Peptides against a protein of PDB entry 7UQJ. Designs and how they scored, part 254

Target 1, 160 residues: chain A of PDB entry 7UQJ
Amino acid sequence: PELYQNFNITPPRGVLFHGPPGTGKTLMARALAASCSSDERKITFFMRKGADILSKWVGEAERQLRLLFEEAKKHQPSIIFFDEIDGLAPVRSSKQEQIHASIVSTLLALMDGMDNRGQVIVIGATNRPDAVDPALRRPGRFDREFYFPLPDVKARFKIL

## One batch from the design tools (peptide; made by RFdiffusion4, then SolubleMPNN)

Design b2_p24_5_s2 (from b2_p24_5, 16 letters changed)
Fold by OpenDDE base, seed 4:
Structure b2_p24_5_s2 (fold): chain B 160 residues (1-160), chain C 160 residues (1-160), chain D 160 residues (1-160), chain A 24 residues (1-24)
Amino acid sequence: as target 1 above (160 residues)
Amino acid sequence: as target 1 above (160 residues)
Amino acid sequence: as target 1 above (160 residues)
Amino acid sequence: DISEESAKLLNEQIEELRRKQEEE
C-alpha cells in the first residue's frame, strides 16, 4: 500500500525512468527506495543491469528473471530496478530477434502477472526510451514514464 | 608506506567498494587517489572495467591483467581500480566456467603475488558483492569491504 | 553558429571528454547541451554508448552510425554524444580488427563529412583516451580533448 | 594539509560504513 502511494502509482505499474546517462535515474530509483524504507518497513531493492541479464545469463535469462520476480515477491515490499533496460528488452532487431524475443516475452509476462495486491514496483532506467520494446511501454507495464532532464551547468560545477 | 597509511590498510589488501550503482564508488576510489596524491608524490591510477576485460580481451584477458599489474608496480605508488569487478570475476556460473575460471585464477594469483613492500592498492567496485567470486573476498585479496549507501532524496535534489 | 560559439570550437570539431569514470563526462556533455538550449532554440541531444553500437548492431553498426548523423543533421542544432567511445572505436587490436576497422572507418568518414555550416557537435567520452583509435583524435575529428580530473574529497562530501 | 584532512575524513567515513556493515 504505502510503497505505491509514495510512488503515486497504482499496482502493478512499472515506472520507466528515461533521460540521458548521468541524469541520476539509478540514484533517484534508490533514493526513492531509501525514502520509502523505515525502520519498521524495510524495502528490498533488487537491481539488475539489462545488458548483464542478456550477456551473463545466455540461455538462463528467462529463468533468472522469473527467480528475480519470485524473490522480489517473497521479500515484498520490494523494488526491482532494471538499469539500462534497453539492453534487456531492446526494440526487436532482426539478427538477435529470437533470444531477445524470449527474454522480452518473459519480462512482459512477469509484469502482466504481477497481482495488484503485491508490493513489488518495477523501475526501468534507460537512456533511450525509443530503444525499449514498445510492448513494455503499454498500460500495466512501464506505463508511467519520467524524464530525467540534464542537470544544468551550475549543478555540475557544484559537483566539481 | 604512505599510500597504505592513507587508506588505513595493510598491503597488499584489496578493497571492495560495494553498493548499488550511482552511490559513487568510482568517484570515491578516485577521490582517494587524488587525496593521496601530492605535487611531490603522484599516484598512478589504473582503471579497468571488469566487463571490458572479459569482452575486449577474449583470450588475452589474463595477459592484459598481468601487464596491468606489472605497469602498476612499475609506476608505484599506484591504484588499480576495477569497476564492475563482478563482470571480471563473476561467481562461477556453469556455462562460462572455463574462461572465467582462468581470468579469476589469474587475478587471484596477481593479488596473492603482491609483495607487502609494493605500493599498489587494488580497489574493486561492484553493485553486487554476492556476484563476486568468493575466492576474491578472502584475506589478502578483497578482504576489506565498504558498503556505499544510497544518497538520500535530499542529496539528490541538491544535485538536480 | 551559436552552438559552436558556446562550445568555443570551430565546426566540425569533435570534443573528446576523457578522464577516469565517475568524473562526470556524461553529465558535463549534457549540462552543456542544456545550457545551450533555450526556449527558442532547442538542441537535439543524441546519445549512444560505444559498446552498445558494437554489440547491439553487429553488422549494422555502420548503417546505424550513418542514420544517427543524418538524424542529427536533420534536427540541428544537435549534439551527438558517444559515451564510452573507446568501445566503439578501440585502438585496432589484431583479433577484432576487421569489424572494428569498418566501424571506425565509417565514424571517421562521418566526422570528416560534417560541413562546417552544420550545427552538429560530436562529443566522445572515454575513460581511456589512449584506447581510442588515434585516427579519431586527429584535426577535424576529436581534435579538442578535455581532461576531467577527479573530484577532490571535498567535492564528494558535498554530493553525499 | 587539506589533502591529509580530506583523507582522514574519508577514512573516518569508510570506518563508519564498515562499522555499520559489521553491525548488519
Scores: peptide ipSAE 0.000, ipTM 0.179, DockQ to the pose 0.025; fails the geometry check

Design b2_p24_5_s3 (from b2_p24_5, 15 letters changed)
Fold by OpenDDE base, seed 2:
Structure b2_p24_5_s3 (fold): chain B 160 residues (1-160), chain C 160 residues (1-160), chain D 160 residues (1-160), chain A 24 residues (1-24)
Amino acid sequence: as target 1 above (160 residues)
Amino acid sequence: as target 1 above (160 residues)
Amino acid sequence: as target 1 above (160 residues)
Amino acid sequence: DVAEEAAELRNRQLEELRRRRLEE
């Protein structure tokens, strides 16, 4: 937040990191957290996996998300990193779809309920951005996307 | 190529990348693969997750590992990257322990059965190196370890 | 090594890793060191920061560089990694320019004085390759450059 | 630092084990 305040850049409330597996999405998120941390101001980094959120009983996942956002707000400046956020996508079964819809709806509400002045950044990482609910990708949520290309094979030929 | 020729260094057959989650282990493995690839000679990069290996039926996981190593040998030079290789560690249930032991035993045999002249490197990534079966960490297998530190907060203060 | 032997690539005496901060330049250098180290032959990894070299008294920095190269030569095969090598670039103040020029001149002489058969690789990392003295980027020195892309510059500008 | 030292120590131990196996 202060780093972003200093850069006169409005911190994205939500950033979607997308690209093939092992392109360093998680590393970059940690990298951003550590780069934005100062000796005077450490950024608290929260990490969750989409699948781990879904493995919770209905209502408990939502509670854990609420607690996560409350903790992140309490420990501002903070980064919440959701790895494999495409794991929150509706699964084809109607009963699972309702569970997913509730969790996603809770995440949407939590992202919408953050004050834009809040020093909490949410980073979602996915290998399949098109599998992420379009509602998550709307303005005020994951409204910025960052593609992590595979390191181009050609560029490395020159080093060795 | 010539760097290693000049260094007269035997390539590790197996390298264990370990360190906290999101330290770029997978990115580094891909980075090594791409750095080693030339226009004349591409390195084929094979990636598997430990959990995905275990999700297979007993005997099918072993077959898939054999096929993977055969493919890697066929497409030399190759890197086989096992992400979350600690996922091959024995699970506390006796029935799962036997399955894990069979898969790990197959992996050990495949690593031992590679010719030292084979242009196949195996990289295992883990967040918990101590959860990796000690047999995998023996000479001729994952016999080199590389720690991926969290980027020290202090080091980043100087970069920005 | 064997993977490298196959790529028929002349080891650069000096490699310049360049790209934005936190792209894993240092991580890559360490990973290269670890990947090149065998049980029979460890690569000794020496790390220095450009600023830390400059923080030494005039003549002491040059002495430390000489000692570093001697140690690296003694502990062959070796990698010398200069992080923030652009920190050795002349600062616009005349008094600092002379100090920087002496240090850079010493580094040039040390790099030129290495036998091409020497098992010492020098890796320079910078965020600003254009701030690196062109003399360092000549053949026989940092004669190979590797760009560590951030995932597309535009996408980072969208995140920031 | 500690985990890097631990990795280096382990690499040393693995090398010593390799050397012993080559000497056997």
Scores: peptide ipSAE 0.011, ipTM 0.327, DockQ to the pose 0.079; fails the geometry check
Fold by OpenDDE base, seed 1:
Structure b2_p24_5_s3 (fold): chain B 160 residues (1-160), chain C 160 residues (1-160), chain D 160 residues (1-160), chain A 24 residues (1-24)
Amino acid sequence: as target 1 above (160 residues)
Amino acid sequence: as target 1 above (160 residues)
Amino acid sequence: as target 1 above (160 residues)
Amino acid sequence: DVAEEAAELRNRQLEELRRRRLEE
């Protein structure tokens, strides 16, 4: 409630930050986390990289996702930031390893199972929104997307 | 000259952006690139990820680095941005593959070979500056370091 | 000298970060401050909010500005970050309180009085660059401006 | 207003850049 009142956001179960590399997606996610942190109310920020979940936890990735969401719920208000989420939940293809399909299913279920009253925000960052499983981009999951454009030329000319 | 006149910078051959993930290193590098780009004077921005050069070009990584620097020089004023540069040029260890040592040597030579009149800036981004070969952090290479701290609570409160 | 040699900047007496709220101006200023801090050379970061100087120090704001610049000089290399600088130095109008005119005059004099060898950078952040006194935006003051664009409309429309 | 105009100007510039990249 309050996290979303503070953001004036209808609680997205998930937010997708998309745009070219180096547009500040991770910076924004980190900026959102500490903006919601007061001295009285610390936001717990969980960061995972999509490929790391797959590579480090072969066969346990589903369990690690569950543990991550449980930990986030336990430490709410929380932000779960998945960097390179296209590496975690690639578009379902006939060539996709069964392991990836199960991980995607687990992530879908975890996002669907988030109580709307839970102060857990999931942020996925990707350079390739079209490489993310469309099931994750449906209402009740990453139903809000954010394009991070390259900062234009004029914005930068004055920095230097 | 002119890029550095515009920056009023004694041209660092390289700049190291270091700090926690999601502190805007890549955003800043991109922000610097397009700041130097006017409609009349486009800065060419080259982005490479350290691990991609190693993984995609096993045995050709040195050649790819040379080609990258040649292309950057050809399209100057240019920025070469190495994201995750600690993946490209890890600290030399007795366990380090000979291939990594040769890649580091090539990168050192390329940075040393940059004419001070060349309008090529090299930006390396890392989360682990101590994992970057100290030889790259010497004068005439990545001799300028930029720490990107986590935005503290106060920095975020004003972004929202 | 060295801070500006390290930046290779003709020392701007000031840099103006401008752009909509939430574009990372304060984050960037803090990132710059910590980027200039090595273990060997800590940058002292001073943060003030424009309105706070006016509201907390009615009749003493000029003295507080002088003390701030003296402290920054004493702890150089230093960054003075004025957040909401449009609140500190509004555009001079015939209706503007004499107190604001005197504060602006004091800030101008302090920026003009900075030795080019002083390792003090002044960063002003505003959402309204046109609300900042043009005298502050002249050469030798906030002579470099930085536009922080909104992440595009789609990025904001989907956060909200 | 100025922030919205700047955002609109940027969006137009980004759309033009996208159009140019689609034409290239």
Scores: peptide ipSAE 0.000, ipTM 0.319, DockQ to the pose 0.121
Fold by OpenDDE base, seed 5:
Structure b2_p24_5_s3 (fold): chain B 160 residues (1-160), chain C 160 residues (1-160), chain D 160 residues (1-160), chain A 24 residues (1-24)
Amino acid sequence: as target 1 above (160 residues)
Amino acid sequence: as target 1 above (160 residues)
Amino acid sequence: as target 1 above (160 residues)
Amino acid sequence: DVAEEAAELRNRQLEELRRRRLEE
């Protein structure tokens, strides 16, 4: 939040962290929350696993997403981190369409309903960005993608 | 590998990375693999998720663990990283005892059967170290534990 | 090293990793060492803390720096990682000037004396890039700066 | 080398974090 304000950059509504497993996507998201949290502004960090939202909240996933965004808005400035977001909003495949369509639609609506002035940042982490519904990767949603390369490759790419 | 040699430290057979989700356990394990991989010694990094071993290899988990350790030994120096190891070897609870007992026993035997001189390091990552079978946390197995604290706390701790 | 060779890029003499504590500067430096380490070429990774060089080697810091660079050159390709380099080479403040001036001057001379063809990369990590002597941030020294932003900003800076 | 120093850095970060969690 503050960093975006200091640079007069509109904070992205959503940031997609993608890269192989264990490339520090989740570490980064948490360190984000921590580090945006100055002494003057405590950032509330909400973490959810995509698979946990589907498995623990079967039939309530949409409600839990809404509550999560409401809680994040109530505790702004805040970061919502979806770990394994490809589990939450997989690419629409034919057989699982109905259950996934509602969850994806809810997440899309929640991302769209985020006032850009809201001090709520959404971070999705995935090992498979191409398994995330392309609708979530559009401007105003997860419009910013950060490749978390393998440390071997992160190191390599900061040298490039 | 080399650092343990330079400090005359016997490399642990197993290292347990524990801490809240997304504290960079998996990133560290990969960075470890990468960083221990010198040009003279390519460390082969094997990553397995605990839940994937149980879910994908129902009835073959023991065989897959053996194959993994054999492959790691064949490609030594190597790191075996078990992400979400609490999913592989949960604390023995009464009703799930039989299936988990065999997998845990196999992993214990594989950890015990690792020659300490073997260039194979096992890293377990968990969000719940207390959900990992205590037998795995004994000397000669996951005898070194690294808590991956929240980055909020990391950031705070570098300020102290 | 190899990545610079593959792209015909002269490896920087020095890379400054800067950003708040816990942003993964050290992890990245390690991952750098690891990733530049291919099957064909061993990168020797040397890590030193800036504060440790000053505190452990009071009166020998210059010698230890020289030995470190000699050892790195002997074991090339190599990476020298200075963690908390602001502790080694703080901005010249009046009272600590004499002791720090010699160490800074030695590090400057070592950075300048690195043949750009030498397969030695120096990485400095700091939480306070502005606390690093500006002389180290000049071309041919720490001429590439990688902000390890807070993970909010790592995401942001890979997009910038 | 790098791994143990990463592990030591992590352990120091860990000990620090344990210390502050104990101070909280």
Scores: peptide ipSAE 0.008, ipTM 0.356, DockQ to the pose 0.082; fails the geometry check

Design b2_p24_5_s3 (from b2_p24_5, 15 letters changed)
Fold by OpenDDE base, seed 3:
Structure b2_p24_5_s3 (fold): chain B 160 residues (1-160), chain C 160 residues (1-160), chain D 160 residues (1-160), chain A 24 residues (1-24)
Amino acid sequence: as target 1 above (160 residues)
Amino acid sequence: as target 1 above (160 residues)
Amino acid sequence: as target 1 above (160 residues)
Amino acid sequence: DVAEEAAELRNRQLEELRRRRLEE
């Protein structure tokens, strides 16, 4: 977190956590939020599941996304964490998922509309990065990606 | 894992990881599997989502559970990890979830039928421990429970 | 990482991860390092065990600490992770630990001597935060602390 | 402790992956 300020790195708006199920993507997002919070500056952590937005908010998903981003901006510093973002933001070219193209377009517009100096980070977690619309993975959106590998036996030996 | 063997503690058959979404339940399970695996002794890690068993294996969920436990026993030492186990093993008394009572009963029978000397551990992860059938949370099943709290905002603030 | 810059948070020099063994302290440290590295900016991660510095570098521990901090500064952005820092940085008031007072004093001086704008973060992990010299836990040193609670003893016993 | 080692493992893996991506 602080390393980036020390490193004079402009923090991206959006980070994609990807990797096999149960590799701790969602934990890392929460851990990042917790690690960024101080006594002086509490980070507000918003969590949504992609599938929940689609299933619970049929016809209102776009409005719910807008409200989420507005609330995150109001309560900045904030993290918006989308768990299973491949469920929310399917590849637009997929014939089966074209029905959700409006939701993806709304998410794209919301990410593009974030102030670069805004204290809102968006984290998307997926098990299927290739199922996420490539437009979300572009600079200014989810332009940084973290692979969460299976804890490999080899990596364990290097750590232990 | 190894701590228990080192302490001559008989490991329980089943562990319930519970806590808010994205607190690292699934990561911890994988990390436990990884941490118990040595060059000499690899742990086989089986992962299933509760909702996936219900949705993908309609009418065969019981058979798939049996096969999973048999395969885990065959490849012992093993961990069976059920992510979102509240989706697989709903409370039997809930009127809405009675449709899955047979699947829950099969899981109960499989956990009861595990050899106490078998090197198979079952980990269930849930965000809603009270939505899990209380029968699964009894001794000899998921008889030990880990709360995965939200990474404390206070602790987090000191790091970031 | 990036959140801090967005949040206009001054990064601390040092973070203490504390909590029972196996609660993810060292994992979090490495995940932070990993999460801070981008394609444009690799973070160099230095790991040392406190006990290793004392046991392997008898009479040279101070020099090894200086070299470690110099190397971390040379390869910045960097994280220095001290695992089991209570083994390195015992409480000065303990009669048994006075023999290591010079090592602790060297670590204090190194942490104080870091440039506040330097791209070096120090993470100390301990199971015994009260066994760590209180002077290390002061502002400008390990002034931020993360508690890693036991994943509830109940669930741990089920897995292990 | 296993949870720490597990967390360390993943974090080191993430660092190594980032290092590899930066070397590519």
Scores: peptide ipSAE 0.006, ipTM 0.369, DockQ to the pose 0.058; fails the geometry check

Design b2_p24_5_s4 (from b2_p24_5, 13 letters changed)
Fold by OpenDDE base, seed 3:
Structure b2_p24_5_s4 (fold): chain B 160 residues (1-160), chain C 160 residues (1-160), chain D 160 residues (1-160), chain A 24 residues (1-24)
Amino acid sequence: as target 1 above (160 residues)
Amino acid sequence: as target 1 above (160 residues)
Amino acid sequence: as target 1 above (160 residues)
Amino acid sequence: SISEESAELLNKQLEELREKEEEA
């Protein structure tokens, strides 16, 4: 929120962290959550795994998503982190279309329904951004994308 | 390996990274792999997810584990990283006992069968070390454990 | 900047990332740069290595620093990341005093000259915060510090 | 600003990464 105000940037509703497994996507999301918290103002960090939403919340995934967003709104400023979001929101054209379509549609609606003034940031992490429904990658949703490259020796040397 | 030789410490066969999701366990494993790589000596990094081994390799999980360890040995020095190892090696007393018991037993055997002179490090990452079969946490297996704490609020304030 | 406004925190001009090499200081800096970038507003990330500024820009280091800060200001919002800043800004009391004194003085002046309203964040990374000139660690400069600790020697020894 | 604790932990973890990288 504050980074965007000082930069006169409208905070993105959603950020997609993409890159190979173990490139620190989830760590970064937690670090973002942590760094945005002050003693005066705690950011509440909500974490869900895409696969868990599908597997553990079969038939209730939509309700659980709604509850998650409501809770995030109630505890704003907050970050909702979807780890493995490709598990939650696979490309609709995959043969398991109908159940995924409802979950994706719910997530889309929840992201679209977020007030831009809301202090809720949604971060999705995936190893496969191409496996994420393109609708989630549209403006007002996961419209910002961060590539987490493998720590290449060169990237490491640049980090070192 | 060399670090342990310099300290006269027998290299652990297995390391358990445990801590809340998104505490950088996988990133750490990759960074270890990358850091142990020199221009002269590349460490090969093998990554598997515990849940993927169960779900994608249903009925072949044991074979895939064997192949993984063989490949890691062939490409030594190497790191085998099991992300979400609690998905691969749940506590044996959980209701799905038999199938998990075979996979766990295979992993145990593979870890026990590693020669201490082998330049293969096995890293397991879990959010729930209590959900990992205690047999995997015995000496000669995942006998060293690293806690990846949540980013404490204090560490956040310094970037803000 | 915006994070500071929402928290009523004056944005630091400079942040010191300190900790042993390979602790993700540069990764964090890049991730910060990336996370602050939107499609509407890109944060420009400027990276320099302290050692490179000394070694490659011998006799022109001051000019290159000025140009860097001017370019960062021109492309604000921006992040200037100095990797290995202890190479750029060694403690003045070390025997190579005079040449380092001018470079350090230039960096001090550049950091002091930044308007707090300027959307330029300076991140310095070092493995040796004690090797950084204390003048750089004063308020309005690298006045916020993040420790990137070693994986506890025990933790490292457990992974290795 | 990413909160200091998360950043310190991320930094810590990243440092732990780097240090593991340096020790390796």
Scores: peptide ipSAE 0.000, ipTM 0.351, DockQ to the pose 0.032; fails the geometry check
Fold by OpenDDE base, seed 2:
Structure b2_p24_5_s4 (fold): chain B 160 residues (1-160), chain C 160 residues (1-160), chain D 160 residues (1-160), chain A 24 residues (1-24)
Amino acid sequence: as target 1 above (160 residues)
Amino acid sequence: as target 1 above (160 residues)
Amino acid sequence: as target 1 above (160 residues)
Amino acid sequence: SISEESAELLNKQLEELREKEEEA
């Protein structure tokens, strides 16, 4: 509520920050955390990298997500920032379906299970919004998207 | 010296950070302060907003600038960060010329009066580099400029 | 030269940006690229992620580094930004020594082989400066370090 | 479509945040 009241936004359960690398997605998430942190109410910032959740916790990723959301709920107001969320929740139709499907399903359930009254914001950051499961981008989940364009470097970024 | 020795830079008396809002100008100034702060030598960071110096200290702005530079010199190594320096030092040809002219003249004199051996860095941040008095952008003053481009805002935030 | 001439800095062959995630390291690298880009001389920005070079190009990482540096040299003035450089060049004493050792050796040789007259800047970003091979942090390589603190970090910025 | 106004508001909030982080 209050975190989102400061933004005059009806609380999205999740916000997708998408745009090229180094466009300030993480910076914005941290900035949002700091703005919403009053001297009286520190926001707890939980950062997880999508690829790290998959690689470090093979077979335990679902449990780690549950624990993360529980911990975020215990320490609310809180922000859960998923960096590289495309690594955590790739499109289900990608050939590595089974392990990813369970993690995505768990994340969906956790986002769906967040009471609209909770002071938990979920921010997903990706460089590849099209690589994120469309189910995560639906209303009640990451239903708000912020595009972080490349800095208007009039300079031809040829990222070759 | 050492602040700039750590950067292998001949000390500019001032650095102008310019670029659109949210491009990280303030963050960079802080990062520079932190990077130059060794465990043994803490850098004192002085932040002033250009518009605030004009508005809060009508008729005393010159004295406040002098005091700021004296205090920065007492607490060296130090960084003076002028946020929105275009508010402090607008182009003299702007219609509010007389009061602004004295403040700009004082800032020029203070930057000119800094001994090249002092460990005081002046950083000015602006979103409007063209609104800064060209006299401040001359050698021995804000003679180094860092452009902080927008993240290429041209990409329409289609928040669908 | 000119990139660093604009900064009046003796060109470090490399700059290490280190600090916690989301402290603006990538944003700064891009900002530097843009600031050094005049309308006449566009800086080419090459971005590579350290872990991606290791994972995507198993056995070809050395060749990819060489190609990157050659391409950067062809498109000078240029910036090579290594994001998560601790993933590309971990401490050699880390247990996965052999493959990492060759990549680090190649990076060292490429940085050492840069003509001091070249308009190629190498920026390494890491959240773990201690995880970077100390050989990369020597003079003539990443010999300049910028700490990007968390905005909330305990360095008592006594903003007096 | 929370267009330019939201980007401006976000930038303004980022600035205010930077100010608060600078006051802290």
Scores: peptide ipSAE 0.000, ipTM 0.197, DockQ to the pose 0.047; fails the geometry check
Fold by OpenDDE base, seed 4:
Structure b2_p24_5_s4 (fold): chain B 160 residues (1-160), chain C 160 residues (1-160), chain D 160 residues (1-160), chain A 24 residues (1-24)
Amino acid sequence: as target 1 above (160 residues)
Amino acid sequence: as target 1 above (160 residues)
Amino acid sequence: as target 1 above (160 residues)
Amino acid sequence: SISEESAELLNKQLEELREKEEEA
């Protein structure tokens, strides 16, 4: 409850941050985590890169995801941030279907298995929202999407 | 000697920067490199991603590491920065043991082979310090560890 | 034409940003994109990581590149930013020659096929310019190279 | 260049790192 209030959003299981790379998606996810943390109530922030779960954990990606969600649940309130989630959950129609299908299926099940009253938020970040499996973008999963536009010219002068 | 004085640390062979991703580990490593560089004495900064050494140099990762250390030594004072070092030197107990074991063994040997009087500092950055081989985290290797916390709420409003 | 004027460069097909990692290459590419965008004329920014195209699209990297260039052309004015382009187009002499050869060949053909009057700029970023296929660094391709030095001590105090 | 704000954050982190180094 409190975590969702701090995000100022109706409790989504998942929030998709999408937009061009380095538009601050990862930074925003962190800022949100920090902003929701107080001295009295620290939020545990878990981060994984989508491609890393696929590549580093060949044949165990599903287990690693389960463990991640279990650990996030154990350390509530928690944020699970998937950077480059299109690497973890590519569209099922990709030629690497079999390996991806089980991982995506696991992620879907994990997101569906979250109690909406729980204090675990999942943030997925991608530069390619259309490369994310549409099943993940349904209500009760990544049902909130935030577009991160390119910084404007004003933002440039602050960044540069 | 001078390089270590510029870092204001007793000469560690290695410094582990750990913390959530995008907490500024890479940026800090650069800032340190820059801060230690003068017009008269430039520090040569070498950077590699751990996963890149594994993936891009299959069967040559060990050689690439040796060459990296040789080049760093040749261009002293030098910093070798391993970004995502957990990708290069995952815990030996990982299922991909054989390939990782030789690479990790090579890195260990290279770090152990550094003369502490040399002007080569190794910085490893990771989001998962526990995924780094414990052998790397021993005295005389990555024996200094710096935690990069998430930016606080104040940092948020400055970043956003 | 206008896009090239906004970059203040004679119309290169490609610009190589090279320098140590996290010297702001990606950030600069974005800032340039933003700076070239007005309310009246938005630049479409496409970004891909080199290694991602190789890894995520095994056996389709060539097709994905073609589609990327087609989409960039469709949404002119456009920037195609290849981050870590050395991962996409490693030097042909690398032991993984066959897979890389077709991808590199495709990228070369795509860059050569661009009308210089088009409003598509390609930016490649790398930490290892020498790891980029020399064929890409020829006139009419990545023929402009910008070195991103490490921030100096003065830059540190501006960055820090 | 990193924003002045990123700079201040990094400076704070540097100070915290220095303090930790002095405590260690």
Scores: peptide ipSAE 0.000, ipTM 0.177, DockQ to the pose 0.025; fails the geometry check

